# Ledger of designs, part 30: peptides against a protein of PDB entry 7RZF

Target 1, 358 residues: chain A of PDB entry 7RZF
Amino acid sequence: PFQEEHLKQLYKIVPIKDIRNLYVTFPIPDLQKYYKSNPGHYLGHLIGHEGPGSLLSELKSKGWVNTLVGGQKEGARGFMFFIINVDLTEEGLLHVEDIILHMFQYIQKLRAEGPQEWVFQECKDLNAVAFRFKDKERPRGYTSKIAGILHYYPLEEVLTAEYLLEEFRPDLIEMVLDKLRPENVRVAIVSKSFEGKTDRTEEWYGTQYKQEAIPDEVIKKWQNADLNGKFKLPTKNEFIPTNFEILPLEKEATPYPALIKDTAMSKLWFKQDDKFFLPKACLNFEFFSPFAYVDPLHCNMAYLYLELLKDSLNEYAYAAELAGLSYDLQNTIYGMYLSVKGYNDKQPILLKKIIEKM
Target 2, 358 residues: chain A of PDB entry 7RZF as posed
Amino acid sequence: PFQEEHLKQLYKIVPIKDIRNLYVTFPIPDLQKYYKSNPGHYLGHLIGHEGPGSLLSELKSKGWVNTLVGGQKEGARGFMFFIINVDLTEEGLLHVEDIILHMFQYIQKLRAEGPQEWVFQELKDLNAVAFRFKDKERPRGYTSKIAGILHYYPLEEVLTAEYLLEEFRPDLIEMVLDKLRPENVRVAIVSKSFEGKTDRTEEWYGTQYKQEAIPDEVIKKWQNADLNGKFKLPTKNEFIPTNFEILPLEKEATPYPALIKDTAMSKLWFKQDDKFFLPKANLNFEFFSPFAYVDPLHSNMAYLYLELLKDSLNEYAYAAELAGLSYDLQNTIYGMYLSVKGYNDKQPILLKKIIEKM

## One batch from the design tools (peptide; aimed at target 1 L68 G70 G71)

Design b2_p15_4_s2 (made by RFdiffusion4, then SolubleMPNN; from b2_p15_4, 7 letters changed)
Fold by OpenDDE base, seed 4:
Structure b2_p15_4_s2 (fold): chain B 358 residues (1-358), chain A 15 residues (1-15)
Amino acid sequence: as target 1 above (358 residues)
Amino acid sequence: ASSTPGEIPEVVLRL
């Protein structure tokens, strides 16, 4: 376990690659024994959320961060880390203290709201979906991962333990949240901008770094993180599939898409899946507009329209992705193309949301 | 995203 002297430290690290990363790390207890409740996954889900009112949404709105990852990682024997990792913009590299302030404001919001059983249930349902379809999508990756997992789980649970959430433990969520404090922080900034400004070399890889104590003033600023009214818990993910029924192959099933509807306003082709037997569908829509490509002005308007439409749909993109749904919107020489892919159960909900924004 | 941050250089954790 890190001693007090290893806490409240800032590491400035020179990368080999041109990357800008911030790692905000917190020593936490070993949570392996709590795999059935997985409080670190619950917190990683919320802190790493990308929807409206998320930490990432605020940091993106400021132009400071491109991506955010939150979660637990194994440490040395008898402890773990909770880590918030962000990809920094050039501007974000100048605002690291304020980025971390926003992290603590979001963590303070999580403390104020308390543990939410519905969020745990969504994590449980998402993991159950991932588990149910893991084998069917990629058979090649199994053998090497199982060997590592055998060290941590009973043989009977090895296949399920990574995915099966069983117990809502608000006490353990609060216990981990109590470790996510400024007094328990270790900050690492990775940037080429530290080249020639380092005084230490790491023994294993020769990584150049500088270690500094975080000033008590900065720690106190983070300790006094207020409730930022921009931060909200995510809304319920309406895209999580619950029906996994595979319809029987129809007698009239064609090896190619068959025209099943032909009208003046629409043509519909359908092909049933005869290969994968997954509760997935691919919906493809081509919209034809006689105005889309009449002239360069209309082309530019159609482009701008799609960019605005994509931006208006960003609120659903992450929730859909988590639920194994995706959409794509493209300009075509005839108008617009829309694709909706993934689990079929909630595709109508996503499609409705897209149409409501069109 | 929520993930086990796979890309955290081991160096960051050992420092």
Scores: peptide ipSAE 0.180, ipTM 0.859, DockQ to the pose 0.559
OpenDDE base, seeds 1, 2, 3, 5: peptide ipSAE 0.161, 0.141, 0.174, 0.175; ipTM 0.854, 0.849, 0.853, 0.858

Design b2_p15_4_s3 (made by RFdiffusion4, then SolubleMPNN; from b2_p15_4, 6 letters changed)
Fold by OpenDDE base, seed 4:
Structure b2_p15_4_s3 (fold): chain B 358 residues (1-358), chain A 15 residues (1-15)
Amino acid sequence: as target 1 above (358 residues)
Amino acid sequence: ASSKPGEIPEVVLNI
C-alpha cells in the first residue's frame, strides 16, 4: 500500500515512442473478493463512457483528449489501482490540471447521482453477451489466459468469473468512489517534451522521469470541483441484444445472395448464414442518386453531407459498439453506402436512428 | 472505454 508520501505526486515520464498520455491513478482496496459485484467495472464503465455528457465528450470538445479509458488494475498484494488514462493532444498536454479538474467534476457527479442499479444491469447484460459469444468468435487464445485466472477464482467459476455480474452492491461502488479523491491521487504524464528535464531513472526499464509534489493549491482546486452541468449519466443503451435466436436454415437458402425484392426503387439481396450460426447480420445499403457525382460541386456536397451525418450519429456510435453493433457510411460514385453489422436483435433500432438523421 | 487488462504500462504503477 502507498504511504501518504506516495500520494499527491506528479510523475513526468519520458516515453521511447512519441506518445502523450495522462494517467490519473488512485490506490483502492483489493476488490478481487467482490468480483460478483465488480464495483470497479461499474465506475470504469461510467468514467470511461463516450456518449453525450461523458467525461470524454467534454474533453474532446475542448480538443484536449483523443481517447479515455477508466477502470481497475491489479497492484501489489492487498491493493489495486483505479486508473483514468487519456491520450493527450498537444493542447491537452498544456491543460493537464484542467483535465484532472474535469475528472473530479465527473466523479462528483457520480457521487451526487449515487449508484444506479440500471447501469449495473447494463454492465451485467453486456458481460453476459460477451461471455456467451467469447468461445464462438475466437477459439485460439483461451489456454494461456485461463492459467492466470486459476490463481484468483474457484476452478468451477474460472470461465465465468470475469464476466458474470451477480450482485448490485451500491455500498462497494460508494466505497471505491470515496477513494477517487484528490488527496489520494497519483498523476503520471507521459510525453517526449520531458526529455532532458528528468532527474530520476526507473530501475527496471531505465525510464527517465521526474517526480514532483502536486501543490496544495491544485489539490484544493480539485477538492472543490463543482457539479459541471455538462456532465450527465449516460442514457440507457437501447442496443443491448436480448434475443439470440438463430433462425433455421430455409429450404430455399442459396450459397450466394438471392434477389428477393426487385422494384423500380429498390433491389434486395438476401443470404442466410450457413457457416457461423450466430445471431448476427450484415445490412448493406447502397443508395443511388443521379446527383451525387454529376459534377465536382455535388461530389463535395455529398462528402460534406456524410461527414455531417457521421458527426450527428456519434451519440449512438459508442452505445452501439458496446452492444456489439457497428455502422459504416461511405461515399460511392453512385451516392452513398451504409453498413450496419453485429447482433441482429437491435439492428432495426440503430438503422432507424441512422435514417432519422438522414 | 472501460479498461482492458494490459493497456496501462507497468512503469506507471511502479514509479
Scores: peptide ipSAE 0.154, ipTM 0.858, DockQ to the pose 0.532
OpenDDE base, seeds 1, 2, 3, 5: peptide ipSAE 0.138, 0.118, 0.143, 0.151; ipTM 0.855, 0.849, 0.854, 0.858

Design b2_p15_4_s4 (made by RFdiffusion4, then SolubleMPNN; from b2_p15_4, 6 letters changed)
Fold by OpenDDE base, seed 4:
Structure b2_p15_4_s4 (fold): chain B 358 residues (1-358), chain A 15 residues (1-15)
Amino acid sequence: as target 1 above (358 residues)
Amino acid sequence: ASFKPGEIPEIVLSL
């Protein structure tokens, strides 16, 4: 366990690669025994959320952060870490204190709202989906992971323990959330901008770093993190599949797409899956506009329209991705291409959301 | 997003 002397520390690390990363790390108890409730996953899901009112959404809006990852990681014996990692912009590297303040404001929002059973249920459902299809999607990746899992779980649960959430434990969520405090923080900043400004070398890799105590005034600013009204809990993920029925192969099933609708306004091609037998579909739409490529102005307007459309759909992108749905929008020489891929159950919902923004 | 195994440099944990 880290002693108090190892807390409230700032590490400035020189990378080999040109990367800018911030790691905000909290020592937490070993949560392995709580795998059935997985309170660290619950918090990682919320802190790492990318939807409207998320921590990432606010930090991106300021131009400080590109990506955010949150969750638990194994430490040494008898403890874990909860880590919030962000990819920093050049501007974000100048605002690390404010970025961390926003992290504590979001954590304070989670304390104010308390543990949400519906969020746990979504995590449970997402993990159940991931488990159900793990072997069907990637058979080659399965064998290497089992050996590590055998050290942590009973043999009978090895296949399921990583995925099955069974118990909503608000007490454990609150316990972990209580460890996410400024007095328990370790900050690492990774940037080439620290080259020639370090005084220590790490023994294993020769990584150059500087260690500094975080000033008490900065700790106090983070301790006094207020409720930022921009932070909101995510909305319910409407894209989580619940129906996994595979329709029987039609008698008229063709090995190639068949034209099933031919009208003046639309042609529809259909091919049933005869190979994978997954409750997944690929919906591909090509929109033909006689105006899309008439001249450079129309081409540029069509490009700008799609960029604005993509931006307007960002609110759904992350929730869809978590649920195993994806979409793509591209300009074509004839107009526009839309693709919706993934589990078929909620594709109509995503497609409707896309069309409502068009 | 949530962490994938191996995404965090070991130095961040060893320091």
Scores: peptide ipSAE 0.239, ipTM 0.893, DockQ to the pose 0.483
OpenDDE base, seeds 1, 2, 3, 5: peptide ipSAE 0.228, 0.215, 0.224, 0.231; ipTM 0.891, 0.884, 0.888, 0.892; seeds 1, 3 fail the geometry check

Design b2_p15_5 (made by RFdiffusion4)
Pose (drawn by RFdiffusion4):
Structure b2_p15_5 (pose): chain A 358 residues (1-358), chain P 15 residues (1-15)
Amino acid sequence: as target 2 above (358 residues)
Amino acid sequence: ITPHEIAEMEGTPAF
């Protein structure tokens, strides 16, 4: 659908609720036929990756961006999109050309070195372990899912879809990585600061927007010289699991969780798993404080402190959320709350780090 | 495709 008359264009859209965002849209051909190598998932794993020295951490370090989502958007049949969607700070709206410049800096930093064998082996191992201990399904919604992807795949791998991967073909990685060029951009800016500046309006919904077609100054500023920022490839993962042993049932087996510790400081509820036999457990906590909801100021500082703890700890724990260990830490009315769940091997390191950062 | 439909397009996280 994107013919070249309406490429290299930058719209400005006025919302109703106050948000600020930047969408970078590339068009790419259909890659659903390539469901064994999956090059779009490779570039999605390399673009939208938080951690040390990556695309998002540098934009955090310049104070322009809260978070960004990579990957490819799939539309209809016979055509596919690729999207880098970002949200903006107050002075992140002033430096959009520099943000997209850094996006092509990281793309060129990934084009000078191209494919990687160990990233494909690591991702394939992760999908294989995440498929081997695939948990039970709720019977409604599961049959709609496997009847939703029954049109594309043969009868043997109706289940093993986007779980098992056979081959690492760097040609298709290079092919989809070539189609990401500044001759193929479509920038879209959403900001509420364009109230009285919009000529065109949408008939179907009634939204207002513009046409600021990007002159060639910034296009030929984008692809001209792109060495690097302070970017780097992600490092070896240490949260990949190795212990897949189901511990045996002890003498005191109970069907409900029993109170084991009862002190004036804490109490526990414990139950060994009897039904599922998956090498994974969930630990949850609820910390109490009478000062958390005293007045609006003290009910306001709680969200700010907990949010800045999540801010400063996502850079560390994104590898744990990527390997299958997910944590969540949010506030409640009475006190604050914690819940870490996932594979059975790496809960102490993660929970202990959460406490000592807390 | 209108610009309003482009403003509702969403990416894919890496997990």

Design b2_p15_5_s1 (made by RFdiffusion4, then SolubleMPNN; from b2_p15_5, 8 letters changed)
Fold by OpenDDE base, seed 5:
Structure b2_p15_5_s1 (fold): chain B 358 residues (1-358), chain A 15 residues (1-15)
Amino acid sequence: as target 1 above (358 residues)
Amino acid sequence: MTPSEIASLKGKKSF
């Protein structure tokens, strides 16, 4: 495990690729034995959330961050890391201290709210759905994976241990959250802007870097992170499927899509699944407009409209994606294409939200 | 950071 001399360190790293990343890393205890409660996943779910009032939503609103990933990562035997990783904008690279302050403000919000059993239940339900409807993997890869995880889980649980949550453990959530402190931080900034400003080279790959102690004044600023009123816990995920009923195959089920509605304004084709028998559907809509491709101006306006629509749907897209729903919006030469895919139970909710934003 | 950690960060956008 890292000792005190390895904490409160800043690494400036020169990448090969033109990337800008920030890694905020906290040493944490080994959570492997707590797989039934998975407190690191609970915290990763909240810190990595993309909905309104999330850490990412605020950092995006500032123009500092594009993407955020939060979660536990395996370390060496007997310890793990909790990592918050963000993709930095050019502006965000200038505001790293403030970005990390916002991270600690969000963490402080989690401390103030305390562990939420309903959030754990959502994680449990999401993981149960993922397990129940897990896709077939290539046998060779699957067997090798299972053989590897047999070192960590009982034989009887080896198939379920990565998915099925069983125990709400607020004490363990608080224990991990207590490790997410400025005094326990390791920061890495990855940017080409550090080229020619480094004094060390990594032995194996020749990665150029500089190591610096984070100033005590900066640590104190982060320690004094108060509640930011912009941060909120996510709302309940309305897209989590609860009905997995598979309707009986119709007696006259066609092997191809059948035209079930024909009107002056719409045609509807339907094909029942006769092969996979999954509680999933694919809804595909083609909207026709004589103006979509009439000239370059209209074409670009149609493009801009879809980009704005996608942006306006971003808050729902993440919650839907977590629940195994997806949508796609594309310009076509005839107008617009919309696809909604995933578990059929909550597709009408997502579709309604898309249509209301259109 | 360990050399392996530094090396891993050189080319990865996310973990």
Scores: peptide ipSAE 0.020, ipTM 0.586, DockQ to the pose 0.215
OpenDDE base, seeds 1, 2, 3, 4: peptide ipSAE 0.016, 0.017, 0.017, 0.017; ipTM 0.579, 0.570, 0.569, 0.571

Design b2_p15_5_s2 (made by RFdiffusion4, then SolubleMPNN; from b2_p15_5, 9 letters changed)
Fold by OpenDDE base, seed 2:
Parts: sequence; C-alpha cells; structure tokens
Structure b2_p15_5_s2 (fold): chain B 358 residues (1-358), chain A 15 residues (1-15)
Amino acid sequence: as target 1 above (358 residues)
Amino acid sequence: MSPSEISKLKGKKAF
C-alpha cells in the first residue's frame, strides 16, 4: 500500500510516442468484495460522463482536454486505485493545475449532491442490457477470462459478477469519494516536452521520468476547490431500452428488403431480421438534393452543414451510445445519408432529436 | 508510481 510519503507526488514522463496525457490517481480500499454494488463503477460513470455539465464538457470548452476516462483499477491484494485519465491538448499541458482543480470541483459537486439511486439504477439497467445481449467472444479468450475471474467471484456468480449490479450502497460511494482528495493524489504527466528535463530512468522499459513533490500551496488550492456552477449531474438517460420484444417473423418474410412504400417523394424498403433475432434495428435514410453536389461550393457547404449538425448532436450522442444506440451522418453525391442503429425501443427518440436539429 | 506502474500506464489502453 502507498504510505503518506508516496502521496502528493508529480511524475513527469517522456513518452516514445508523441502523446500528451494526464493521469490523476487516488489509492482506494479494495472494493472487490463489494462487486454487487460496485461504487467505483458508479463514480467512473459520473466522472467519465461526456454530457452537458460533465467534467469533460467543461475541460473541452476550455480547449484543454480531448478525451477523459474515469474509473477504478486493480492494484495489488488489499488495495485499488481510482484513476482519471485525460488526453491533453498543447494548451491543456500548460493548464494541468487548473485541470486538476476542475476535477476536484466536480468531485466536490458529487459530494454536495450525494449518492443518487436513479444513477445507480441506470448503471444497473445498462449493465443488465450489456450482459443479456453480449456478443459471442472467441472461446479461448473467454475461457481464459473466466478462469481468471474464478479467483474473485463465487462459481454461481462468475458469469454475472462483472455485469449485474444488485445493491445500492450510498455508504460505499461516499467512502470512495472521501478517498478522492488532494492529500491522497498521485499525478503523472506524459509529454515529449519533458525530454532532457528528467533525472531518472525506469528499470524495465528505460522510460525517462522526473519525480517531484507537489507544492503544499497547490495541494491547498485543490483542497479549497469551490462548487463550480457549470458542473451538473447528468439528466436521466432517455435512450436506455426497456422493451426487448422480438416480433414474430412474418409468414411471407422475404430474404431481401421489400418495397413497402413507393411515392413521388419517398421509397421505403423493409426487411425483418431472420438471422439474429435481436431487439435491434438499422434505420437508413438517403436524402436527395440536386444542390448537394452541383459544384465545389455546394459540396463544401454540404460538408460544413454535416459537421455542424454532428457537433450540435454531441449532447445526445454520448447518452445514446451508452444505451447501445448509434447514428452516422455522411455526405453523398446525391445529398445526405443518415443511419440510426442499435436497440429498436428508443431509436424513434434519437431519430426525432436528429431531425429536430436538421 | 513504482517504475512498474509507470511502465504499465504506457501500454494499457484507457481503462
């Protein structure tokens, strides 16, 4: 386990690849015995959220961060880590102290709101869907994985333990949040900008690094993180599927799409699933415009329109993706292509939001 | 971080 001397440390690391990353790591208790409540997954879901009022949304709005991952990681026996990892912009590399301040402001928001049973229920429902409709894995990989997790879970639960949440434990969420403090932090910055500024070499891979104590003044700034009014809990995810009914195969089901509507303004083709029998659909729309590809100006305007449309849909895209929905928007020589894929239950909601933004 | 932890962070995809 890390002692106090191992906390409040900054590592400046030289990568082989041209990458800029920040790792903010907190030692936490071993949560393995609490797999049925999985408080680290609850916190990872919120800290790693990409929607409006999220940590990532604010850090992206500053131009400091491209991507964010939050979650628990295995340590050794008897301890774990909670890690927040971000991909840094060139500007973000100059604002690492401020980025970490925003992390602590978001964590302070989570403390102020307290554990939310509805968020746990969403995590439970998402994981139950992921378990129920899990794709077939390669047998060798699957068997090796199961053999590994047999050391951690009862035999009866070994297939479900990584997915199925059973117990809402606000006490354990608060316990983990209490470990996410500046006095318990370990920071690693990965950048080529530290080349020639390091004094140590890692034994196993020859990684050049520098270790420094984080100044007490910086720790104190993070300890005094206020409530940033830009941070909000996510809204309820309206895209989580609840209906998994599979309609019976039609007696006259054709192996190919059938034309079910033909009008001057629209053609509609339909094919029922005769192979997979999943509560999933694929909606494909081709929009025709004689102007979309008439000249280089119109082509560029159509491209810019789609990029702006995608950007305007980002608020829904993440929540839809979590729920196993996806969309794609492409320019064609005839106009525009839209695809909506995933669980059929909530596809109309996503489609409506796309069309309302168009 | 232990040297081994610094090393492991380079090779693992995002968690």
Scores: peptide ipSAE 0.012, ipTM 0.541, DockQ to the pose 0.248
OpenDDE base, seeds 1, 3, 4, 5: peptide ipSAE 0.006, 0.010, 0.011, 0.011; ipTM 0.551, 0.545, 0.544, 0.546; seed 5 fails the geometry check

Design b2_p15_5_s3 (made by RFdiffusion4, then SolubleMPNN; from b2_p15_5, 9 letters changed)
Fold by OpenDDE base, seed 4:
Structure b2_p15_5_s3 (fold): chain B 358 residues (1-358), chain A 15 residues (1-15)
Amino acid sequence: as target 1 above (358 residues)
Amino acid sequence: MTPAELAKLEGKKPY
């Protein structure tokens, strides 16, 4: 286990690749025995959330971060890490202290709200969907993976242990959240900007780095992280599928899309799935406008309209993606193309949201 | 966390 001397440390690391990453790491207890509740996944889901009021949303709004990942990682025997990893912009590299302050503000928000059973239930449902509809993996890779996890899980649970949540344990969530404190932090910044500014070399890979103690004033600043009113818990994910019914094949099912509606304003083509038998659909809409490509001005206006529409839909994109839904919007020479793909159950909800923004 | 530890966490060779 890391001793106190190993905490509150900053590592400046020179990468081989031109990348800018921040790793904010917290030593946590070994949570392997708690796989049925997986409190680290709960916290990772919230800290790594990309919706409105999320940590990432705020950091993106400032132009400091491109991506964020939060979660538990295996450590040495008897402990794990909780890691918040962000991809830094050039500007974000200058604001690492403030980025970490925002992380602690979000963590403080999680403390203030306490563990939410509905969030756990969403994680449970999402993982159950992922398990149920898991794609067929290559046998060799799958076997090797299973062989590895057999060291951690009973044989009867080895297939489900990574996916199926069973127990809401607010006590364990609070226990992990209590470890996410500035006094327990290890920070690593990865950037080529540290080239020639390092004093150590890692033995195995020759990676150049510098280790520094984080100043007590900075630790105190993070300890005094207040509630930032920009941070809020996610809203309930309305896109999580609950109905997985596969409709029977129609008697007149054609091998190709059939025209099932033909009107002056619309044509509808339908092809039932006769191959995959998944509770998934692909909805494709082609909108025709005689004005979309009539001249360069209209073309540019149509482009701008679509970009604004995409931007207005960003609030739903992540929640939809988590739920196994996706959408795509494209300009065409005839107008606009919309695609909605994924589990069919909540596609009407996503489609409605899209249409309401149009 | 050493650079090697970071690399292990990412399942990648050090960057």
Scores: peptide ipSAE 0.017, ipTM 0.591, DockQ to the pose 0.151
OpenDDE base, seeds 1, 2, 3, 5: peptide ipSAE 0.013, 0.013, 0.007, 0.014; ipTM 0.508, 0.555, 0.490, 0.568; seeds 1, 3 fail the geometry check

Design b2_p15_5_s4 (made by RFdiffusion4, then SolubleMPNN; from b2_p15_5, 10 letters changed)
Fold by OpenDDE base, seed 5:
Structure b2_p15_5_s4 (fold): chain B 358 residues (1-358), chain A 15 residues (1-15)
Amino acid sequence: as target 1 above (358 residues)
Amino acid sequence: MTPSELSKLKGKKSF
């Protein structure tokens, strides 16, 4: 475990690759015994959320951060870490103090709202779906994983313990939130811009770094993080599947896609799943335009249109991905390709949102 | 933060 001397520290690290990353790390108690409530997952879900009013959404809007990951990590026996990791832009590298201030403002928002049972229920439902429809793993890897986790879970629960949430524990959520404070922080900035500005070398990998104490004035600024009115809890995830019914095979089910609609404007091919029997579908759309590839200008306009469309869909893409839905948008030489994949129940909702943005 | 601590960071997607 880190002692007080290891807290409020800034590490400037030189990477081998040209990357810019910020790691904000908090020592937390060992949460392993609380796997049935998993308060660290609850907090990771909210802090790592990518929807409107999220920490990432605000940091992206400022041009400081590309990606954000939040959550618990295993330390050694008897302690864990909560880590917020962001990919920094060049501009974000200049605003690290402000980025961390926004992290503490979001954490303060979570304290002010308190633990939300509906958020826990969504996490529970998502994990239950992930467990129920878990893909087959390679037996060797799976057995080795199970053997490893037998040290942490009862034998009867070893298959379910990583997935099935059972208990809403607001007290444990608050307990973890109480550890996410500036006085308990360790900051690491990873950038090539620190090359030639380091004074230490790590023993195992030869990584060059500098360690500095974070100034008390900076800690105090973070301690005084107010409520930022831009931060909001996520809305309910409308993409969480609730219907898992598998329709019986049609008597005339073909082994190949059959043409079920032929019109002047559209052809529709359909194949029922005769192999996997999963409550999943793949919707594929090819849009044809005579203008898509007529000249370099039209090609570039079609490309820019799809990039703007993808950007406009980012808020839905994350919630859909969490719920086991995905979409893909690509330019083709004939026009545009759209794919929607995953659980069939909520695919019409995602498809409708995509079409409304087009 | 050691590089070993950093390397352990890369593997977990957002929960």
Scores: peptide ipSAE 0.015, ipTM 0.554, DockQ to the pose 0.417
OpenDDE base, seeds 1, 2, 3, 4: peptide ipSAE 0.008, 0.010, 0.010, 0.012; ipTM 0.555, 0.569, 0.542, 0.544

Design b2_p15_6 (made by RFdiffusion4)
Pose (drawn by RFdiffusion4):
Structure b2_p15_6 (pose): chain A 358 residues (1-358), chain P 15 residues (1-15)
Amino acid sequence: as target 2 above (358 residues)
Amino acid sequence: SFEHKVTGPVKSIPS
C-alpha cells in the first residue's frame, strides 16, 4: 500500500491523552513464506535489545528515551511492515532527527558486520528448550490459536510453529537488512503540542494531523556517514539454563503448602510440585511497612523509588527475562511486592541481585 | 488484520 508518492514523509498527530511517541515505519515484502530462517526475528532480536552497549541503552544515556520496541509488524497477506516505535521525554521531542540518526547508526553498525552464527545458534537453542518444557494449555484459546495458524503450515508442524528452526541463511538476513534504508522511511510523531497547527483532519475518527514531507537535507544527512556511536553487539548469555533435573519427592509430602518457618521476622509456605514435573518454580514475597501509605507523600515516594529501581535494574535483568526467568516488583497499599518465576537454575543469582540492588 | 511480532520481552509504550 505504500507507493512512493507517500514515502519519506513525517506526520504530526495530536492525541487526546498526553503522550509523546515516534514511529518509524519501513515497508518490506512478505516473509511468512520464509518460516524456517525467520530473518525478521533476527533483526528484531538485534534491534530491540536492552543491555550493555545497545540501541536503547545509549538513548537512555543521552536522556531522550524511556524504552523502545523493535521487531516487524505483519499486515494482511502479500505485504509486511517493520517498525521501530519509541516514546519521548520532554527534551526528546526537540531532537527527533538525532534519534532517527542514531537508529540508522545502529543499523549501519549492524550492516558492516552483518550475519552472526552464534546468535542464530543461541536463539535456536532457546526456542528449543522453551519448546521442550512448554507448559500445559487452557483448552479454550489454544484450539483457536492452532486453528488460527492452520491455514499457513502443513499438518506435521502445526504445533512446531516458530519454535523449531532448521537453517541459518545469511542471504535473507542481508536482504531484509538492505530494505531498511532512509529512502524507505515513514516517520510519524505523536505530540499534544500541535493543537492549533493542524490543517487536515480524519473523517472516520476525527483526528488531526499534518504533512511535513522531509526535505532532502536530513535524508542525505541520514545515510551519508555512519560509523558508530558507543554501540556494541550483545555479549554471551549466562542465564541460559543447564539443570533440567526433576528433584524427587521427599518423605513429608503434603497436598497443600505448609507453614515451615514462623518467626517474628518472616514466614514461609512451601510445596514441592506433585503434578507438573517441570524444572521450574515460582518464588513470591510481600514486604510490609506501616510507612508506605501514611499520607499522599509517603504513598507517592514508594512508586518513585520502586520505579527507579526497575529503571536501574532492567539493564541487568533483561537477559534473565529473555532466557525464561521473569521477575516483577511493584508496590502495594500495605508494602511492596516481589515475584520471580521461571526456570529452576538461576533464581538465587537473580533474587540475590534484586535484594542487593534494593 | 494486523499483528506485531516481537522477539523477547515487550516493554510498555503508551498509546

